# Designs tried in a protein design run: peptides against a protein of PDB entry 6EJA. Part 52

Target 1, 276 residues: chain A of PDB entry 6EJA
Amino acid sequence: VEYMPANPVRIAFVLVVHGRASRQLQRMFKAIYHKDHFYYIHVDKRSNYLHRQVLQVSRQYSNVRVTPWRMATIWGGASLLSTYLQSMRDLLEMTDWPWDFFINLSAADYPIRTNDQLVAFLSRYRDMNFLKSHGRDNARFIRKQGLDRLFLECDAHMWRLGDRRIPEGIAVDGGSDWFLLNRRFVEYVTFSTDDLVTKMKQFYSYTLLPAESFFHTVLENSPHCDTMVDNNLRITNWNRKLGCKCQYKHIVDWCGCSPNDFKPQDFHRFQQTARP

## One batch from the design tools (peptide; aimed at target 1 R149 E212)

Design b2_p25_2_s3 (made by RFdiffusion4, then SolubleMPNN; from b2_p25_2, 13 letters changed)
Fold by OpenDDE base, seed 5:
Structure b2_p25_2_s3 (fold): chain B 276 residues (1-276), chain A 25 residues (1-25)
Amino acid sequence: as target 1 above (276 residues)
Amino acid sequence: SEEQQEQLELLLEEEPTGQGGAGFF
């Protein structure tokens, strides 16, 4: 029997999906769906078939909504961050959805713990934000991520325009683009007009893979810095041989790695793993 | 390019980063 918290947290799951992986999305959605949570789904502008399918699902559940706006997102694109930021604003404006945590997911994600376990854990740590840092040399991280390079997203391509400087007085951090953020921090990111948030939004609008670093950097330099936990509660299926081939050169003027999709055969392995 | 190769090598030396599927919690 799982511990039942007196005031259980409610989660806003933000799903950013694209392509034709409808069955995979359906499987994942079925696995994570709960009546007490909220699901906000963004479908890539180019994925019309998937969009129609997702709309059909959303009409069947009162706690599932689809973004009325759609962006054409690309791997490593700045538009992904824009998608998250706009989704955050939308979710904060939905007064009928009293969510406590923001969790981002893709169609390839899959839960390794039960809903009760997740809710119990987050209810205990409701004031914390969960972001996983790279844990390496920061200078190397900056170079690897291309944070000292200026990128422009245009025509479904990330163009490298030149070099740039990291803003002075900012401690840059990052790692995983998968995170769990509490409502208070999301409110800060969304509505704050301070110099930090303003400058970082501008800086990261020209950044490659911005979601891997934006929230880390903003949080650590903000008044909310003491709420950071260096753990995103994720298990990523990394395979360097398969995921690191500069396979995105056609859309990004950079090389990067991507995790591999989970297969049903992988589930048993993940269920037996400890918390990340 | 040489720069891209260098970046790839750098990525291979560390834990990979990028977008994709993951198991959560």
Scores: peptide ipSAE 0.064, ipTM 0.562, DockQ to the pose 0.764
OpenDDE base, seeds 1, 2, 3, 4: peptide ipSAE 0.028, 0.079, 0.035, 0.064; ipTM 0.496, 0.699, 0.631, 0.702; seeds 1, 2, 4 fail the geometry check

Design b2_p25_2_s4 (made by RFdiffusion4, then SolubleMPNN; from b2_p25_2, 11 letters changed)
Fold by OpenDDE base, seed 2:
Structure b2_p25_2_s4 (fold): chain B 276 residues (1-276), chain A 25 residues (1-25)
Amino acid sequence: as target 1 above (276 residues)
Amino acid sequence: SPEQEEQLKLLLEDEPTGQGGAGFF
């Protein structure tokens, strides 16, 4: 017997998409669409064709909206965090969308469980935030991520300006830039005027790959720290054979890794994943 | 550069994280 929650959570899916992957996005959208959830889609400023396609979809569904603003985002760019933060604000200001969870997605993402399973799970853990940490020591993470380096996003490039210090009293954490956040925490991030949120927003506006660390760091140093679950309910399709290389030299003077896109045929390998 | 070499080493030794497509839940 499948668990049916008395008060099922409603999810705000935030899709950050770019390029020409209209068909892929359409397939993913169909797979995750439900009338009880909300879909807020940001299309890269440069992806006009995709934007037109997404607008067409949004006109067909009352619970699908497209961001009226569009950013030009690059790999590792600070603008990605800005995109999420602005999307969060927008979603909180949409009083007609009573969502309980924020889930970020790309066009390459695909569900491996049913909607009912997801809703049941999140309804049980509605007070928790799901962020996956790197699992190593923080000093190593700082070095790897370049968190002690100052970056400036400009002209589709991340410029290394120099070194910087981690703010005092802050325990830095991070890992995956895919997460599930409850509304309460999103409200905190969006509207809090405390020193933590203010400083971290400033700090991460000059950070490479900020979404991999910002929400982890803010959560763990906040009054909401006890709500963290070290699991983002994601499976990333890493190709071990490809390894990591400095493939983004044209974007930033730093090395990084990129996973492969999931294909339907890949999902059979991940059907037996455990829940937190 | 020596810095990049070290950084790359860290990337190779640690569990991969970062941007990209994923299956979820």
Scores: peptide ipSAE 0.215, ipTM 0.814, DockQ to the pose 0.691
OpenDDE base, seeds 1, 3, 4, 5: peptide ipSAE 0.195, 0.056, 0.051, 0.192; ipTM 0.793, 0.691, 0.706, 0.802; seed 1 fails the geometry check

Design b2_p25_3 (made by RFdiffusion4; failed a check: the pose's geometry)
Pose (drawn by RFdiffusion4):
Structure b2_p25_3 (pose): chain A 276 residues (1-276), chain P 25 residues (1-25)
Amino acid sequence: as target 1 above (276 residues)
Amino acid sequence: AAEDEMAYLEQLAEEKGEDLEYMDS
């Protein structure tokens, strides 16, 4: 990531944000901002204070826009995938924004390498897609995710409605819902009317935590399957002993886990050279 | 029956935590 690219990638950052931490969001935005990238910010419908603060930012910079539509993106809600898919369509239709990669971030994410290094890395691997799979037993993954269950999002709640079959003829996969996707794959997901994309959009409209498997499943079974890199370029601070308290039991008809917050004792983890 | 189903889901959440830690490793 030391070299200087002659044709650097321009990145579309999609920020899906909620809550009250506007100053922290502004600090992270400062760290990732470059005049040659683009920023498209979705603020949860329920977070009006944060939305007003985000509008000030978008009014200041030409390469920053806010989604005019806003969803209540509850934990594990089917609406998160809807949010990503609509943002991808919006971004592809913005012809004045010639972006090469799609990167999703939350208000709790931070960069651990400089923009120069990120651009250099992605410029070398511009035809790749970066998704992290669970890599362990797939039947256990399907069960623990509830992918064989039917869910419906209404009234800001995920209702478990019954069982369903995993469709035949495709491999189902999943893992992290944080990823980096290139423009060519995003176009395929958005505009393709082939059997795989159409049916997966339907299947995942009624799926818990859809973003943790929709893009994996579509990519692995699509003509772009040979572009997958099993690495999302993220460090996620999972600690099961603390983060799996079924704390979302009142929002979804399921038990879930979330990553822990980093502390000072974790700083050495951001210096690992093992994987990018 | 509701208590058994909750205990079953808590167990899945615990196993999923292990997979999340593995995946991130």

Design b2_p25_3_s1 (made by RFdiffusion4, then SolubleMPNN; from b2_p25_3, 16 letters changed; failed a check: the pose's geometry)
Amino acid sequence: SKKEEEEQLKKEAKELGEDYEEMEK

Design b2_p25_3_s2 (made by RFdiffusion4, then SolubleMPNN; from b2_p25_3, 13 letters changed; failed a check: the pose's geometry)
Amino acid sequence: SKEEEEEELKKLAEEYGEDLEAQEA

Design b2_p25_3_s3 (made by RFdiffusion4, then SolubleMPNN; from b2_p25_3, 13 letters changed; failed a check: the pose's geometry)
Amino acid sequence: SMEKEQKELEELAKELGEDLEEQEK

Design b2_p25_3_s4 (made by RFdiffusion4, then SolubleMPNN; from b2_p25_3, 14 letters changed; failed a check: the pose's geometry)
Amino acid sequence: SAKEEEERLKEEAEEYGEDLEAQEA

Design b2_p25_4 (made by RFdiffusion4; failed a check: the pose's geometry)
Pose (drawn by RFdiffusion4):
Structure b2_p25_4 (pose): chain A 276 residues (1-276), chain P 25 residues (1-25)
Amino acid sequence: as target 1 above (276 residues)
Amino acid sequence: SGAFFANGGAGGTAWEMDEGEEEKW
């Protein structure tokens, strides 16, 4: 990631944000901002204060826009995938924004390498997609994710409605819902009317935590399957002993886990050279 | 090299649960 690329990638950052931490969001935005990238910010419908603050940012910079539509993106909600898919369509239709990669970030994410290094790395691997799979037993993954359950999002709640079959003829996979996807794959997901994309969009409209498997499943079974890199380029601070308290039991008909916050004792983790 | 982003305190997943406990809300 030390070299200087002659044709650097331009990145579309999609920020899906909620809550009250506007100053922290502004600090992270400062760290990731470059005039040659693009920023498309979705603010949860329920976070009006944060939305007003985001509007000030978008009014200041030409390469920053806010989604005019806003969803209540509850934990594990089917609406998160709807949010990503609509944002991808919007971004592809913005012809004045010639972006090469799609990177999703939340208000709780931070860069752990410089913009120069990120651009250099992605410029070398511009035809790859970066998704992290669970890598362990797939039947256990399907069960623990509830992928063989039918869910419906209404009234800001995920209702479990019953069982369903895993469709035949495709491999189902999943893992992290944080990823980096290239423009060519995003176009395929958005505009393809083939049997895989059409049926997976239907299947995942009624799925818990859809973003943790929709893009994996579509990519692995699509003509772009040979572009997958099993690494999302993220460090996620999972600590099961603390983060799996079924804390979302009142929002979804299921038990879930979330990553812990980093502390000072974790700083050495950001310096690991094992994987990008 | 290392790693470009850190994630913590937001998002989540069910596949990190002990099996059988995910249906016990």

Design b2_p25_4_s1 (made by RFdiffusion4, then SolubleMPNN; from b2_p25_4, 9 letters changed; failed a check: the pose's geometry)
Amino acid sequence: MGAFFAHGGTGGSGYLMEEGEEEKF

Design b2_p25_4_s2 (made by RFdiffusion4, then SolubleMPNN; from b2_p25_4, 8 letters changed; failed a check: the pose's geometry)
Amino acid sequence: MGAFFARGGTGGTGGLMEEGEEEKF

Design b2_p25_4_s3 (made by RFdiffusion4, then SolubleMPNN; from b2_p25_4, 8 letters changed; failed a check: the pose's geometry)
Amino acid sequence: MGAFFARGGTGGTGALMEEGEEEKF

Design b2_p25_4_s4 (made by RFdiffusion4, then SolubleMPNN; from b2_p25_4, 9 letters changed; failed a check: the pose's geometry)
Amino acid sequence: MGAFFARGGTGGSGYLMEEGEEEKF

Design b2_p25_5 (made by RFdiffusion4; failed a check: the pose's geometry)
Pose (drawn by RFdiffusion4):
Structure b2_p25_5 (pose): chain A 276 residues (1-276), chain P 25 residues (1-25)
Amino acid sequence: as target 1 above (276 residues)
Amino acid sequence: AFFANAAGSGGTAWLLSDSTVDELL
């Protein structure tokens, strides 16, 4: 990541944000901002204060826009995938924004390498897609994710409605819902009318935590399957002993886990050279 | 590794114990 690219990638950051931490969001935005990238910010419908603050930012910079539509993106809600898919369509239709990669971030994310290094890395691998699979037993993944369950999002709640079959003829996979996707794959997901994309959009409209498997499943079974890199370029601070308290039991008809916040004792983890 | 994910960034269910899933179902 030390070299200087002659044709650097331009990145579309899609920020899916909620809550009250506007100053922290502004600090993270400062760290990732570059005039040659693009920023498309979705603010949860329920976070009006944060939205007003985000509007000030978008009014200041030409390469920053806010989604005019806003969803109530509850934990594990089917609406998160809807949010990503609509943002991808919007971004592809913005012809004045010639972006090469799609990167999703939350208000709780932070870069651990410089923009120069990120651009250099992605410029070398601009035809790859970066998704992290669970890598363990797939039947256990399907069960633990509730992928063989039918869910419906209404009234800001995920309702478990019954069982369903895993469709035959495709491999189902999943893992992290944080990823980097290139423009060519995003176009395929958005505009393709082939049997795989059409049916997976239907299947995942009624799926818990859809973003943790929709893009994996579509990519692995699509003509772009040979572009997958099993690494999302993220460090996620999972600590099961603390983060799996079924804390979302009142929002979804399922138990879930979330990553812990980093502390000072974790600083050495951001210096690991093992994987990008 | 270019980004870190912390509390509030999101979540998942595939990190649950088998016993927790069996109790649910």

Design b2_p25_5_s1 (made by RFdiffusion4, then SolubleMPNN; from b2_p25_5, 11 letters changed; failed a check: the pose's geometry)
Amino acid sequence: NFFARGGGSGGTGGYLSDEEVDALD

Design b2_p25_5_s2 (made by RFdiffusion4, then SolubleMPNN; from b2_p25_5, 10 letters changed; failed a check: the pose's geometry)
Amino acid sequence: NFFARGKGSGGTGGLLSDEEVDALD

Design b2_p25_5_s3 (made by RFdiffusion4, then SolubleMPNN; from b2_p25_5, 12 letters changed; failed a check: the pose's geometry)
Amino acid sequence: NFFARGKGSGGTGGYLSDEEVEALD

Design b2_p25_5_s4 (made by RFdiffusion4, then SolubleMPNN; from b2_p25_5, 9 letters changed; failed a check: the pose's geometry)
Amino acid sequence: NFFARGAGSGGTGGLLSDEEVDALD

Design b2_p25_6 (made by RFdiffusion4)
Pose (drawn by RFdiffusion4):
Structure b2_p25_6 (pose): chain A 276 residues (1-276), chain P 25 residues (1-25)
Amino acid sequence: as target 1 above (276 residues)
Amino acid sequence: SELTQEELEQLAQEKGADLEAMEAR
C-alpha cells in the first residue's frame, strides 16, 4: 500500500447513521474525507437531530449528499438491505459521480489506515469484491441466523412468522454485513433480471439480518463468483461473553449479538500486519 | 417449529463464538 497509483479509485462511501453522536460522526468524516471521493449519507428516520446536523455538512461540500428517503433501520431489520439496494441504485444513476467502489460505514466505524493507503490497495485490486464469510459450519450458520425462518418487518419490529425452505440449486453463505463492493458487481445486483438476483431479492425481503448473507449468496452464485476475496478489510470487536445478551429481544423475534466498543488497551490491534 | 427463550439464547452464544472465530481468521 506504499506505491502511488496512476489511476486511483474514487470511492462512494455510504454512511448509514443513527443516534445523537453528531460530533463523533463529523470527526470520522474528517478522517475519511477526500475531495475525489463521494459521500452519501442515510440518516435513520427516527434521528431528526442528527439529520439536521448532516444537512449542514452536505450543504458545505459538493461531493456530499444525503438520501432524501429515510428508513427506520432497526437492528436486524429487512429494511437495511432495502437501504443499501436503494442507495446503490441512486449512486449508479448519479452520472456526475464516477465511483469505482462502494464502502458502507456507520457512525461507530473509524479508519485504521490512511486514505492514501486505502486508495493504493483498492487501485491494485479494483476488480475484486471484499466480503467476509463465517467460514465455519454452514448448517449452524443458517440456523443461528434464522435464515430458514420467515420474517416480516412492520411497525418497526421484525416478526417471526414461520419456517421456510432454503432454495435448491444455490449455495447459501454469509458473515459480516460490512464490505467493499466494486461498481461492476453493484451494477449486476441493481439491474440484473436473471433468475438469481430476482429470486434472492424476494427471498431477502423477508429475512432477518439480510445484509449478512444477501451479497455473499448472490456473489458466490453469480458470474462474478471468481472476484470474491474472503476479507472485508474490517476489524470487528466481537466479544461474545459481553455482546450476546439477547438485547434486541424487544425489536426482533430472535436473539442477536453486537460488537463491543474499543478501549485504549486495544490500540495494538490496529497495528497487526496479518491481513489487510 | 417452535423455540424457547433458552434455545434462542444458546444460538446467540454459538453465533458469538463463530463471530470471534471469523474475525480471528

Design b2_p25_6_s1 (made by RFdiffusion4, then SolubleMPNN; from b2_p25_6, 11 letters changed)
Fold by OpenDDE base, seed 3:
Structure b2_p25_6_s1 (fold): chain B 276 residues (1-276), chain A 25 residues (1-25)
Amino acid sequence: as target 1 above (276 residues)
Amino acid sequence: SSFTEEELEEEAKEYGDDLEEAEAA
């Protein structure tokens, strides 16, 4: 795409990474790097080697920063949402980084669109938020995600404490934990003191896989609900055979499905993804 | 920066190889 918008959006990429996947991260970073965007990288507290490598990268690029704080995140942990929320706050406080969109990534992600395509698209729809819903029975989704259960993240484990009720008047939604959020909505989530944001932050602090539902739920129940687009411009790969097991029982008192990492064979599927 | 489909495929292949290596370790 050769189209250059008059006022192209600038993206804050928030990378949440862990382990020793430095090469994967480097490839992904290379693929998404652009001088006009911003990259804010959180490295898991336990991933010291990776942290050192990321710090090295951040020294080479003025638009790359590493979170000065580090959380120990686990699969399905509430700490992941905390990581995003804190990153959002940090990014809003960085007055020298005029970003327009927030996009989260992991080391396992890979772009399926060119930068020009992404920027052109988001520049056209700069007032929209892109969240992909599960597209199934919501009641089933709630049960499957354990949203009606209370969890506590402690000692690198998600402990199931008991049952809970979803707050009345709240339409719970969710799906993909990959989202594209505009700055305005991020500001709302970060600074609003309304009952919705306050209650949802509290509710999701005890939620399994909170990032898959928090932003959806907040957006849909907020004054910004009309800005929702049911598309995250990504493909989330689910493998029921491999991913829908109790493989994470050692860290979560729940059984569920997890998204697959990007595989080369998935490339063709990514190409078939249509724009909203 | 931008990337082509060919570049993406190449990187995806390398990525896959690295994942396999990591899983084997």
Scores: peptide ipSAE 0.016, ipTM 0.424, DockQ to the pose 0.020
OpenDDE base, seeds 1, 2, 4, 5: peptide ipSAE 0.005, 0.007, 0.025, 0.009; ipTM 0.327, 0.358, 0.438, 0.385; seeds 1, 4 fail the geometry check

Design b2_p25_6_s2 (made by RFdiffusion4, then SolubleMPNN; from b2_p25_6, 12 letters changed)
Fold by OpenDDE base, seed 4:
Structure b2_p25_6_s2 (fold): chain B 276 residues (1-276), chain A 25 residues (1-25)
Amino acid sequence: as target 1 above (276 residues)
Amino acid sequence: STFTDEELEEEAKELGDELEEAEAS
């Protein structure tokens, strides 16, 4: 029996986009667009052409808005977390957008479920938060992520300043930077003044790839810890050969993997993955 | 990340299927 929600959840999709991937963005947008959801799009400060195109789209749809502020983000930059946090605050202040879930997307991201399935699922589990953990040795994860290192984002570069310690009493976790967060947890992250949120915001302002760990760590150490589901319900176009290199050494004093852009032929795989 | 989400996606899919089955029951 398929669950039919009486009060279906409404989703705020936050899209962080950059470059010239306008066609890919259009394809993704068309695939995820629904009149009952909300779309808040941040365009990189340097991507003026893309910004103009996105603005045109936002004028055509009442449930699509573009951030009035724009950040210049770099791969692995701490500013990405700032982008999400500010977007969360903005969305909470939009009283005319009664969203229930926050979902982040990029041009290289795609939901693994149909809209109806996703809404049905989230409506049933509306009190849960969905973050996928790395599922590996935690010590290895910390080392590979550079969580024990101090970084500073400056002049479009992530500078490695030195070593640091994980705050006492904090269990660090992370994995995918793709997450589904309920409104209640977003409110907590945005407005809480407790030591956990305060310390973690400070800690992750000097962190490489902060979105891969911040929300996991905050959630697991918060009063909301019991709401965690180790699943992000999305597919990212990853290719180790192409994406896992030290190709960003000129930008970041670290090595890592980045998602690849989807090609038209990749969408066929997504359709197969999406269960009817 | 210094690794891809490929492994994570596989695990997530399995868990998702389990959750869907539970929902359907």
Scores: peptide ipSAE 0.014, ipTM 0.379, DockQ to the pose 0.049
OpenDDE base, seeds 1, 2, 3, 5: peptide ipSAE 0.013, 0.010, 0.009, 0.014; ipTM 0.391, 0.366, 0.380, 0.433; seed 5 fails the geometry check

Design b2_p25_6_s3 (made by RFdiffusion4, then SolubleMPNN; from b2_p25_6, 11 letters changed)
Fold by OpenDDE base, seed 2:
Structure b2_p25_6_s3 (fold): chain B 276 residues (1-276), chain A 25 residues (1-25)
Amino acid sequence: as target 1 above (276 residues)
Amino acid sequence: SSFSDEELEQEALELGDDLEAAEEE
């Protein structure tokens, strides 16, 4: 008997999509769609075809919306964090969408649990935030992530401008850019005017791959630090051989690893109950 | 995840070594 929680959490799924992967997006959407959840989709400003397709989907479902604003995002760009932060604000302002958790998704990751299992789990731990840490030496992490470097996103490129210092008194952490955040923490990140949030927003505006570290760092240094769980409850399709190359040197003044998109066969591993 | 050129070079070298070893087997 699957334990049905008395007050099941509702999830706001945020999808940041770009390019021509309309079929893949459609497959993922079908796999994760549930009538009790909410889906907020940002389409890259340059991906007009994809935007049209996503708009069509959003018109078919009342719990699917597309961002009215669109950013030109690049791999590793600081604008990705801006996208998440703005989407969080939007979602908090949507009073007709009573979501309890924020979950970001791409075609490169998939929830490891069925919808029912995920909901049951999150309903039990609704006061927790799920962020996966790198689990290695922080000094090495800082170096490899270029957190001690200043980047500027301009003209679809991440320019390395020079060195910078990490703000004093801040314990930096990071890892996966896929996270599950409760509404309370999202509210804190969105509306807090404390020194931590203000400084970190500024700091990460000039950071490479900011989503891999911003929320970790903010959470761990915040009054909400005791709510962190070192698990993001998802699988990412990593292929080191294929993904870990300087393939983005033309876009960023750094190197990095990229996950691979899931294929249809990968979805069979994790069944999501789609309830229209 | 990001990495420096030095790290990439090191990883590439290690991969190369692994591939070479595999070819010798």
Scores: peptide ipSAE 0.027, ipTM 0.433, DockQ to the pose 0.082
OpenDDE base, seeds 1, 3, 4, 5: peptide ipSAE 0.026, 0.010, 0.031, 0.027; ipTM 0.552, 0.428, 0.501, 0.517; seeds 1, 3, 4, 5 fail the geometry check

Design b2_p25_6_s4 (made by RFdiffusion4, then SolubleMPNN; from b2_p25_6, 11 letters changed)
Fold by OpenDDE base, seed 2:
Structure b2_p25_6_s4 (fold): chain B 276 residues (1-276), chain A 25 residues (1-25)
Amino acid sequence: as target 1 above (276 residues)
Amino acid sequence: MEYTEEELEEMAKELGDDEEAAEAE
């Protein structure tokens, strides 16, 4: 009998989806759906068919909503961070959704635990934030991620404009763009007017793959730094065969890696169990 | 600290177990 916590955490799952992967999304949604959690879905501005499908799903469930705003997001785009930040704000303003944790999901990453296990774990460690660091030399990471480069997202392309300096006194970190953030930290990121949050929001608005580093960097340099856990409780599938090649040079003036899509078998790893 | 050292150690152990399990699959 899995020990059910007396005060189980409720999770806001944020899904950022695009393209024609409606079937995949439906499968994933079915696999992760639970009545006690909340699902906030952003559909790419260009994905009208998918948007219509997601809207239909949202009408069937009271704990599923679709963003009324839609951004055109591209791989590696700064707009992805904007999407998360706006979603966080929206979720904080939804007073009827008492969520405790923010978790982003995509077709390339999934929780490694069952719902019950995840909830039990997060309920025990509800004051912690879970972000996985790259685990390598930080200077190498900065260079590899292009954090010392200035990018501009325009016309579905990330333009490299030139070099930039990382703000002095900031310890930059990053790794996985999949994270589990507690509500308190999300509130801090969303509403804080301190120099750290303000500067980092500006800095990362011109950053390639900002979601892989923004939250790590903000957390580690914030008064909440002691809440960091170097683990995101996720399995991220990367296409090892494709390697980190310049496959998306037509979209981004940089070289990067693309995550793998979910396989149907992956959905069984995050089974929803009904609470007794 | 909001968590005791013992609690942090337990958390680390649990996280480690999850990583090992994930790698084994």
Scores: peptide ipSAE 0.024, ipTM 0.507, DockQ to the pose 0.025
OpenDDE base, seeds 1, 3, 4, 5: peptide ipSAE 0.017, 0.005, 0.016, 0.006; ipTM 0.406, 0.344, 0.458, 0.366; seeds 1, 3, 5 fail the geometry check

Design b2_p25_7 (made by RFdiffusion4; failed a check: the pose's geometry)
Pose (drawn by RFdiffusion4):
Structure b2_p25_7 (pose): chain A 276 residues (1-276), chain P 25 residues (1-25)
Amino acid sequence: as target 1 above (276 residues)
Amino acid sequence: FFANSAGASGGEGGTDEQIDALLAE
């Protein structure tokens, strides 16, 4: 990631944010901002204060826009995938924004390498997609995820409605819902009317935590399957002893886990050279 | 290139014990 690229990638950052931490969001935005990238910010419908603060930012910079539509993106809600898919369509239709990669971030994310290094890395691997699979037993993943359950999002709640079959003829996979996707793959997901994309959009409209498997499943079974890199370029601070308290039991008909916050004792983890 | 902390609208499924107890109801 030391070299200087002659044709650097331009990145579309889609920020899906909620809550009250506007100053922290502004600090992270400062760290990732470059005039040659683009920023498309979705603020949860329920976070009006944060939305007003985000509008000030978008009014200041030409390469920053806010989604005019806003969803209540509850934990594990089917609406998160809807949010990503709509944001991808919007971004592809913005012809004045010639972006090469799609990167999703939350208000709790932070860069651990400089923009120069990120651009250099992605410029070398511009035809790849970066998704992290669970890599362990797949039947256990399907069960723990509830992918063989039918869910419906209404009234800001995920209702479990019954069982369903895993469709035959495709391999189902999943893992992290944080990823980096290239423009070619995003176009395929958005505009393709083939049997895989159409049916997976339907299947995942009624799925818990859809973003943790929709893009994996579509990519692995699509003509772009040979572009997958099993690495999302993220460090996620999972600590199951603390983060799996079924804390979202009142929002979804299921038990879930979330990553822990980093502390000072974790700083050495950001310096690992094992994987990008 | 990025670190992830609590606060996202996503996560992972529960433990085996929690899922088994939930589906046994």

Design b2_p25_7_s1 (made by RFdiffusion4, then SolubleMPNN; from b2_p25_7, 10 letters changed; failed a check: the pose's geometry)
Amino acid sequence: FFAVGSGAPTGRGGTDEQVEALEAL

Design b2_p25_7_s2 (made by RFdiffusion4, then SolubleMPNN; from b2_p25_7, 11 letters changed; failed a check: the pose's geometry)
Amino acid sequence: FFARGSGAPTGRGGSDEQVEALEAK

Design b2_p25_7_s3 (made by RFdiffusion4, then SolubleMPNN; from b2_p25_7, 8 letters changed; failed a check: the pose's geometry)
Amino acid sequence: FFARSSGASTGRGGSDEQVDALEAK

